# Peptides against a protein of PDB entry 3B8E, part 175

Target 1, 230 residues: chain A of PDB entry 3B8E
Amino acid sequence: PFLIFIIANIPLPLGTVTILCIDLGTDMVPAISLAYEQAESDIMKRQPRNPKTDKLVNEQLISMAYGQIGMIQALGGFFTYFVILAENGFLPIHLLGLRVNWDDRWINDVEDSYGQQWTYEQRKIVEFTCHTPFFVTIVVVQWADLVICKTRRNSVFQQGMKNKILIFGLFEETALAAFLSYCPGMGVALRMYPLKPTWWFCAFPYSLLIFVYDEVRKLIIRRRPGGWVE

## One batch from the design tools (peptide; made by RFdiffusion4, then SolubleMPNN)

Design b2_p24_5_s1 (from b2_p24_5, 23 letters changed)
Fold by OpenDDE base, seed 2:
Structure b2_p24_5_s1 (fold): chain B 230 residues (1-230), chain A 24 residues (1-24)
Amino acid sequence: as target 1 above (230 residues)
Amino acid sequence: VEEVYQEALKLLEEARKKREEALK
């Protein structure tokens, strides 16, 4: 998020402190839970040909999984960010290069995509209104990602939800999201203003899309082992 | 801060409605 903020010169979608809270807080328990997830039945059935190489492959697979999860989460967050800003009159294309004027407190006539002028205070309110939904979106996407990433080839329906630690992690993450979103003082401390419960559902279509995409991907992998989709 | 925020949200919502009406 911060890199895209710098490169695209868009308004800051998520505070740096909040990003750190995600990376160190919300991702930690789920990551640990995934480490204790049962290996896929196909991996367990395959005798390790070479323990050293197979361990390296597994470590690479885990590393790629974490990297992919992070990217998907960021995409989900940015989706919500762009939706909120678009609803407030700022189309994605208009946000490019807008940061300089956006962050300038002396400019009170920043125009949106429809010619409406925005004061500095109004702009900051809408910016901070994006922070909380961005975070919530990451959490909602993580629900799908964690369920998806526990398997590489098998369907979630085949592997099942047997890891109680994973389930606990999902609830803990959701509770943390609720706390940060609705606890008094978080708007000042983390620039996370309270959000309407309806914004929790903004990420659901995205999560569903990712879920369906991954199930289709896994289906293709099962039908065509060794394909480029792996 | 919360009161100012709520007032601002109302203004933004009113502005949004005006934009939506203008786009029709």
Scores: peptide ipSAE 0.026, ipTM 0.634, DockQ to the pose 0.018
Fold by OpenDDE base, seed 4:
Structure b2_p24_5_s1 (fold): chain B 230 residues (1-230), chain A 24 residues (1-24)
Amino acid sequence: as target 1 above (230 residues)
Amino acid sequence: VEEVYQEALKLLEEARKKREEALK
């Protein structure tokens, strides 16, 4: 998120402190849970047929868990960010390069995509309104991603959610998100304004899409073992 | 801060409604 903020010169979608909360509070427990995740029942039942392929499988699982999840999370967060700003009159194209004027306290006539002028205070309210939903979106997407990454070939419905550590991690993430979103003073301390309950659902279609995509991918892998989709 | 935020949200919603009306 911060890199895109610098590269695209868009208004800051997520505060640095909130990013630290994600890294320390959200990612740690899920990462540990994945490390202790029981190998898929079919992997455990199969004697290591080829040590090289098994190592590659593990590396692929790790890369999916850390690399792909991180990318999907960022995309989900930015999706929510752009939705909120678009609803407030700032289309994504208009946000490119807007940071300089956005952060200038002396410019009180920044125009949105529809020609409405925004004061510095109004802009900061909109910016801070994005922080909490961005964070919550990351958490909601992480739920889906963690559930997806639990299995390589089997559907989530077949393997079930047997990892208690993973479940605990999901609850911890949710509790942290709720705390940061609704605890008094967090709006001032973290510049995370209280989140309307409706915004929790903004990420759900995205999470569902990813879930469906992965289930379809897994279905293809099961039907065509050794295919290019593996 | 919460009161200011709620007031700001109301203003933003009013502004949104005005934009929606202007686009019709």
Scores: peptide ipSAE 0.026, ipTM 0.638, DockQ to the pose 0.018
Fold by OpenDDE base, seed 3:
Structure b2_p24_5_s1 (fold): chain B 230 residues (1-230), chain A 24 residues (1-24)
Amino acid sequence: as target 1 above (230 residues)
Amino acid sequence: VEEVYQEALKLLEEARKKREEALK
């Protein structure tokens, strides 16, 4: 999200604190779960024939899977961001290059796509209104990952401890999202403004997309056993 | 700040409704 903000010069879609929460919560929990799964698998499986090559291949596969899921999550967040800004009069094309004027506190007449003038304070309010839905979208998309893990019949029984860590991580993310979205004072302290409950549903299409993506991936793996897509 | 935010949200919602009505 922050990279697209820099490259496209759009208004900031997600606050720095929220980005840190995602990095620490969303990325760390899967990494820990993988470390435990590897430890459990190493206990259960005979010595890997080539521990260095097998570890590298597994790390690459995991990195690619998480990279792909992370990209879909980011796309979901940006979709929500663009929808909210479009509803407030800023079409996606108009946002390109707007950051310079958007962040200038001395410019109080920035025009939206419909010619309405926005003060600095009004612009920052609509920007911060996007931060919470972006984060919530990512959390809701993470729920799809939980469902995907549960639908892996053979892996659910083998991943008992990993699933508990993942469930705990998703619970923490959801609790954090609820806290940041609805706790009084968070809008002032963290620039996370309250979110209408209806915006939680905006992420569901992307959760479905991840579910479909994983089912397609599983189908490919089933048709080509031993492929690198595992 | 919370009061300003709530007022701004109301204004944004009113502006959104007016735009939706104007587009219909």
Scores: peptide ipSAE 0.027, ipTM 0.654, DockQ to the pose 0.018; fails the geometry check
Fold by OpenDDE base, seed 5:
Structure b2_p24_5_s1 (fold): chain B 230 residues (1-230), chain A 24 residues (1-24)
Amino acid sequence: as target 1 above (230 residues)
Amino acid sequence: VEEVYQEALKLLEEARKKREEALK
């Protein structure tokens, strides 16, 4: 997110503190769950093949999978961000290079895509209105990530949602999202203004995309053992 | 702060509606 913010010079889509909350709060339980599952899977299913080479390959594959999922999460967040800004009169093309004027508190006549002038305060309200939906989008997409991470090779339908740690992670992420989105004072403290409930559903297509992507990936791995997708 | 925010959102929504009407 920050790289796109810097490269495109768009208004800040997500605050640093919020990102920290995602990384430390929402990703911790998934990471623990995944680490535990890896340890359990490695203990139960892997006969002692050459433990050094198999471990390295597995770590690389996991890293790549998480990188891809993280990219889809970011895309989902940015989609939500652009939709909100577009609804408020700022089309994506108009946002390119706008940051300099957007962040200047002395400029009170920044024009949107339709020629309406926005004060600094109005712009910041719109910006902060984007932060919460971006965060919520990430959380909703992480639900799918958590579900798919429960099984590396098996379908979610085969293993089911019996992992208590996974369920706990889903509740923790949801509770954190609700807290940050609706708790009084979060707008000032974290620059996250209250979110319309409809925006929770905006991320669902991306969650579904991740789910489908992972199921297809797992299907390919099962059908082509030793392939490049492993 | 919340009241100010809600008022600002209302103003933004009104402005959006005016833009939408102007574009019709």
Scores: peptide ipSAE 0.027, ipTM 0.613, DockQ to the pose 0.018

Design b2_p24_5_s2 (from b2_p24_5, 24 letters changed)
Fold by OpenDDE base, seed 4:
Structure b2_p24_5_s2 (fold): chain B 230 residues (1-230), chain A 24 residues (1-24)
Amino acid sequence: as target 1 above (230 residues)
Amino acid sequence: VEKVYEEALKKLEEARKKRLEALE
């Protein structure tokens, strides 16, 4: 998020403190949970056929868990960010390069995509309105991502959610998200304004799409072992 | 802060409504 902020010169989608909360409070426990994840049932039933292949399988699972999840989380967060700003009159294309004027306290006539002028205070309210939903979206997307990354070939329905540590991690990050979203003073301390409950659902279609996509991918892998999709 | 935020959100919603009406 911060890199995109710099590269695209868009209004800051997520505060640095909130990013730290993600790293320490959201990513740590799930990452630990993945280390203790039970091997896929088909892997456990098979004697190690090829040590090189088994190592590659583990590396691929790790890559999916840390690389793909991170990318999907960022995409989900930015999706919510752009939705909120678009609803407030700032289309994504208009946000490109807007940061300089956006952060200038002396410019009180920044125009949105529809020609409406925004004061500095109004802009900051909209910016801070994005912080909490962005964070919550990351958490919601992470739910789906963590669940789908548990298995390589088997569906979630076949493998089940047996890792109690993972389940605990999901509850912890949800509780943290709720705390940061609704605890008094977080708007001042973390620039995270209270979140309307409706925004919790903004990421759900995205999470569902990713979930369905992954299940379809896994289905293809099961039907065509050794295919290019693996 | 919460009151200010709520008031600001109301203003934004009203502005949004006006924009939508202008697009129709």
Scores: peptide ipSAE 0.020, ipTM 0.575, DockQ to the pose 0.018
Fold by OpenDDE base, seed 3:
Structure b2_p24_5_s2 (fold): chain B 230 residues (1-230), chain A 24 residues (1-24)
Amino acid sequence: as target 1 above (230 residues)
Amino acid sequence: VEKVYEEALKKLEEARKKRLEALE
């Protein structure tokens, strides 16, 4: 999210603290989960024939999987961001390059796509209104990832401890999302304004898309066992 | 700040409603 903010020069879609919370939550839980899975696998399986090569391959596969999940999550968050801004008069094309004027507190007549003038305070309110839904969207997409992991028949039985850690991590992220969204004072402290419950559902189409994508992937794997898609 | 946000959100929603009505 922050990279797209810099590259596209759009208004900040997500606060830095919230980004750090996501990065810590989404990177640490998988890393811990992997460490436990490796420990469980080492107990259950004979010594890996080539521990260095097998570890490198596993780390690469996990890095790619989490990289892909992270990209999908970011896309979902940005979709929500663009929807909210479009509903408030800022079309996506108009946001490109707008950051310089958007962040200038001395410019109080920034025009939206419909010619409406926005004060600095109004712009910051709509910006901060996007932060909470962006974060919530990521959390809801992570729920879909959890469901996808649970629907993997062979992996659910093999991932007993890993699955518990993942569930715990998602619970923490959900609790954090609820705290940041509805706790009084978070708008001042973290620039996270309260979210209407309706916006929790904005991420569901993306969750469904991920679910469908994974089911299609599983179908391909089932039809072509031993393929590279596995 | 919460009151200011709520008031601003209400104004934005009203403006949104007017824009949607104008587009219909």
Scores: peptide ipSAE 0.019, ipTM 0.552, DockQ to the pose 0.019; fails the geometry check
Fold by OpenDDE base, seed 2:
Structure b2_p24_5_s2 (fold): chain B 230 residues (1-230), chain A 24 residues (1-24)
Amino acid sequence: as target 1 above (230 residues)
Amino acid sequence: VEKVYEEALKKLEEARKKRLEALE
């Protein structure tokens, strides 16, 4: 997902240190909870059991879950990033290749999509304004992702919310997001400026869409086992 | 992916530095 930064050459949506905090911090507890839930729902209930094949399938399911969550998180983050920049005059298409000029402190007349000129300082402010909402969006998307990725086949309504570790992970992640978003000094340390509470809701439509999509996907899988959708 | 990104950023920073040095 981060290859987009290099390929598209767009302004940096999220700081490297913050990315590391996500990968090493926020994803750890949820990932562990998902590993247990996947084993319980998809492997442990399968009959007849073959320990060798079932272990392999479980490892594949876990690996797929990690990859899928990461991709969905990136998509959600980029959605918020593009929304913020568009609201500030930079349409997505205009951001392509803009990074070179964006990061050049000697260029103080970078034009947005509407011909407004932006100084280096102004550009960095809007860039850093994206960092916190991007991170928060990842957390909000994870709420949905963690719920829907508990199992690959069963509906959330069928599986339920019995995994206390998952619930704890959701609260911990939310608390961490609040801390990083509003604690003094995070703007300097992590390039995360404080955000308005309204930005927490930016990802909700996206999370809802992913939730609905996944439920529909699971419904199709249940009706047509072994299909290409699986 | 993160390593590749960091390396790319480093290259961009180096290129920027060279540009600044050329302007001085």
Scores: peptide ipSAE 0.006, ipTM 0.300, DockQ to the pose 0.013; fails the geometry check
Fold by OpenDDE base, seed 1:
Structure b2_p24_5_s2 (fold): chain B 230 residues (1-230), chain A 24 residues (1-24)
Amino acid sequence: as target 1 above (230 residues)
Amino acid sequence: VEKVYEEALKKLEEARKKRLEALE
């Protein structure tokens, strides 16, 4: 998120404190749950043909998978960010390069894509309105990602929800998201303004798309082992 | 702070409504 913020020079999609909450508060239990789930999955159970080289390849593949999950989460967050800003009159193209004027408290006439002028206060409110949905979107996408990570080849429907730690982690993460989103004072402390319940569902189509895509991918892998889709 | 946010959100929603009406 920060790289896109710097490169595209867009308004800040996610606050630093919120990022810390993700890294230190939200990701711990899911990461632990994922580690246990991987031990039960085909990811770690595959006997290496060559223990030395295949172990290194597996570690690289696991590292890439974690990197991809992080990218998917970021994409989901940015999707929600752009939707909210577009609904408030800021189209994605208009956001490019806007940060300098956006963050300037002395400019109170920043125009949106429709010519409406926005005060600094109004801009910060809509910005902080994006922080909470971004965070919640990450949580919702993590539900799918964690479920997907149970196995590389088997369908989620075949593997089932066997890991109680994963289930607990999902509930805890969701509870934390609700706390950060709706607890009084979070707007001041974390720059996370409360969400309308409808925004929790903004990420669902995206999460579903990823889930379907992964199931299709796994189906292809099962039918054509060693293909380019793996 | 929450009240201020809610009031601001209402203003944003009203502004959004006006923009949508202008596009129709």
Scores: peptide ipSAE 0.022, ipTM 0.592, DockQ to the pose 0.019; fails the geometry check

Design b2_p24_5_s3 (from b2_p24_5, 24 letters changed)
Fold by OpenDDE base, seed 3:
Structure b2_p24_5_s3 (fold): chain B 230 residues (1-230), chain A 24 residues (1-24)
Amino acid sequence: as target 1 above (230 residues)
Amino acid sequence: VEEVYQEALLKLKLARELREKALK
């Protein structure tokens, strides 16, 4: 998200706090899940056929899978961001290169796509209105990851520990999203304004997309057993 | 902050109305 902000020179879609919450929340759960999976694999006494190559392949596969899921999550967040800004008079094309004028506190006549002038304070309110929905979108999209993990034909026992950690992580992220979205004073303290309940549903199509993506991936794996797309 | 927020909300509402009119 921050990379697209820099490359496209668009208004900042995520606040520093939301970025930190995503980095700590979304990346920690996969890392912990991986650590437990390695520990469980070691306990199950199946000698890795080639411990060096199999570990590297598994780490690469996991990194690619999480990288792809992360990209889909980011796309969902940006979609929500662009929808909100478009509803507020700023079409996506108009946002390209606008950051310089957007962030200049001395420019109080920035025009939207409809010719309305926005003061610096008004622009920042619109920007901050996007931060919370972006984060919430990521959280809702991550719910699909929980469903994906449940549908894996891994043994119920392997699913059990991974599911507990994942459920706990998703619960923490959801609780944090609710806290940041609805707790009084968060708009002033963290520049995260309250979210309308309708925006929680904006992420559902992307959750469905991740679900479909994973089912297609699983189907490919089933058709080509032993393929490195695991 | 609350006044600026309310003004921003009004502008947002107006922008939505303009968008709805433009789509019609």
Scores: peptide ipSAE 0.147, ipTM 0.751, DockQ to the pose 0.018
Fold by OpenDDE base, seed 4:
Structure b2_p24_5_s3 (fold): chain B 230 residues (1-230), chain A 24 residues (1-24)
Amino acid sequence: as target 1 above (230 residues)
Amino acid sequence: VEEVYQEALLKLKLARELREKALK
């Protein structure tokens, strides 16, 4: 997210505090949950046919898959960001290069896509309105990511949700998101303004996309047993 | 802050109205 902020010179989509909350609050517990995940029945039973090449290939494939999932996750966050700003009068095209004027405290007449002028304070409110939904979007997409990471080969429907630690992690992420979104004072303390419940659903298409992507990937792996994709 | 927020909300409403008019 920060890279796109720099490259596109758009208003900051996600605050530093929200990033820290993701890293410390949402990623840690899921990572622990995955460490305690029961090995998929297929993973433990299959010795690598070629220990040198198969390990490297597998690590690369896993890295690529997680990289692609991470990309989808980021796209989900940016989608929510652009939707919010568009609803506030700032179309995506208009946001390109706007950062310099957006962040300048002395410019109080920044125009939106419809010619309305926004003061520094007003546009900062709009910016901060994006932080919470972006964060929540990431959390919702991470639900899908965590669920699919449970298995390498088997479908989620085949493996089931047996890991209580994973379920707890999902609950904790959701609780944190709810706390940051709706607890009084979070707007002042963290610049995370309260979120309308409708914004929780903005991430669902991307979560579904991740599920579909993973199921297709796993289906390919199952159809080609012993292939390089395992 | 509350006044600025209310003004921002008003601008949001206006932006939505303008958008709706532009899409018709």
Scores: peptide ipSAE 0.137, ipTM 0.743, DockQ to the pose 0.017
Fold by OpenDDE base, seed 2:
Structure b2_p24_5_s3 (fold): chain B 230 residues (1-230), chain A 24 residues (1-24)
Amino acid sequence: as target 1 above (230 residues)
Amino acid sequence: VEEVYQEALLKLKLARELREKALK
């Protein structure tokens, strides 16, 4: 997220403290839960031909999975960010390069995509209104990611939700999201303004798309073992 | 702060209206 912020010169989608809360608060429990997830029956049935190489391959696969999850989460967050800003008059194209003027306290006439002028304070309110939905979106997307990551090749429907730690992690993550979104003082402390409950559903289509994509991917892997999609 | 917030909300409303007009 921060890299895109620098490269695109867009307004900051998520505060640094909030990013840290995501990385340390929301990702840890799910990561632990995934570490305890039983390997797919196929992985367990394959006797490691070479324990060293197979362990290394597994570690690489896990690292790639985590990297991919993080990327998907970021995409979901940015989607919500752009939706909110677009609803507030700032189309994505208009946001490119706008950061310099956006963050300048002395510029009180930043125009949106529709010619409305925004004061610095108004812009910051809009920016901070994006932080909470961005965070919530990450959580909602993470629900799907956690479910998806249970299986590498098999459908989620085949393996089921037997990992109690994963379920607990999902609840904890959701509780944290609710706390950060609605607890008094979070707007001041974390620049996370309260979120309308309706915004929780903004990420659902994205989560569904990821879920469908992964199921299709897994289906392809099952039908074409050894393909480039692996 | 509350006044600025209310003004921001009004601008948001106006932006939405302008968007709706532009899509039409």
Scores: peptide ipSAE 0.145, ipTM 0.750, DockQ to the pose 0.018
Fold by OpenDDE base, seed 1:
Structure b2_p24_5_s3 (fold): chain B 230 residues (1-230), chain A 24 residues (1-24)
Amino acid sequence: as target 1 above (230 residues)
Amino acid sequence: VEEVYQEALLKLKLARELREKALK
């Protein structure tokens, strides 16, 4: 997430504490559940012709899948980030290069896309208002990602939700998201301000798009094994 | 454009309220 922050020089979309909460609190159980699902569906059911080569290929495929999931989660978070800032008067184009002035506490007249001046305090409130929805968006995207990553070739409708660990992980991360979003003191301790319930749905169209895309991808893979889409 | 601008001002107000709630 902060790679784009550095490259695009935009206001920080996610704080250090929230990153730690994602990595340590949210991603652990889902990652374990994903590893079990992939092992059950794609890896362990097929006897490797060559145990060494096939194991290495599978490890590489798993590693790529985890990397892609993380990227998709970040994209979902950034989508929510840009939506929130746009609704607060900061269009995406205006955010490019704005960080220097945004983070300067002595500049209290930073203009938004509509000419409204924002004090440092106001800007930081808006910035921190993005942290909670960003985190929640990651959780919502993880729901889709965990479901679609159960198998690489089979449809979600074919595989079903058999992994109890995955189901538990989904509930745990959702409960954590609710705790961090609504527990008193989280805004002070973690800079995660409470959010409107409507923001939970911000990622749903994106998650649905990913789900549809993945189902189409899997359909293509089933029809054309070994294609470039794999 | 004006409608979006007014909404942004409302969001700023909301952000302040959320901050106050977070501090309690």
Scores: peptide ipSAE 0.034, ipTM 0.543, DockQ to the pose 0.024

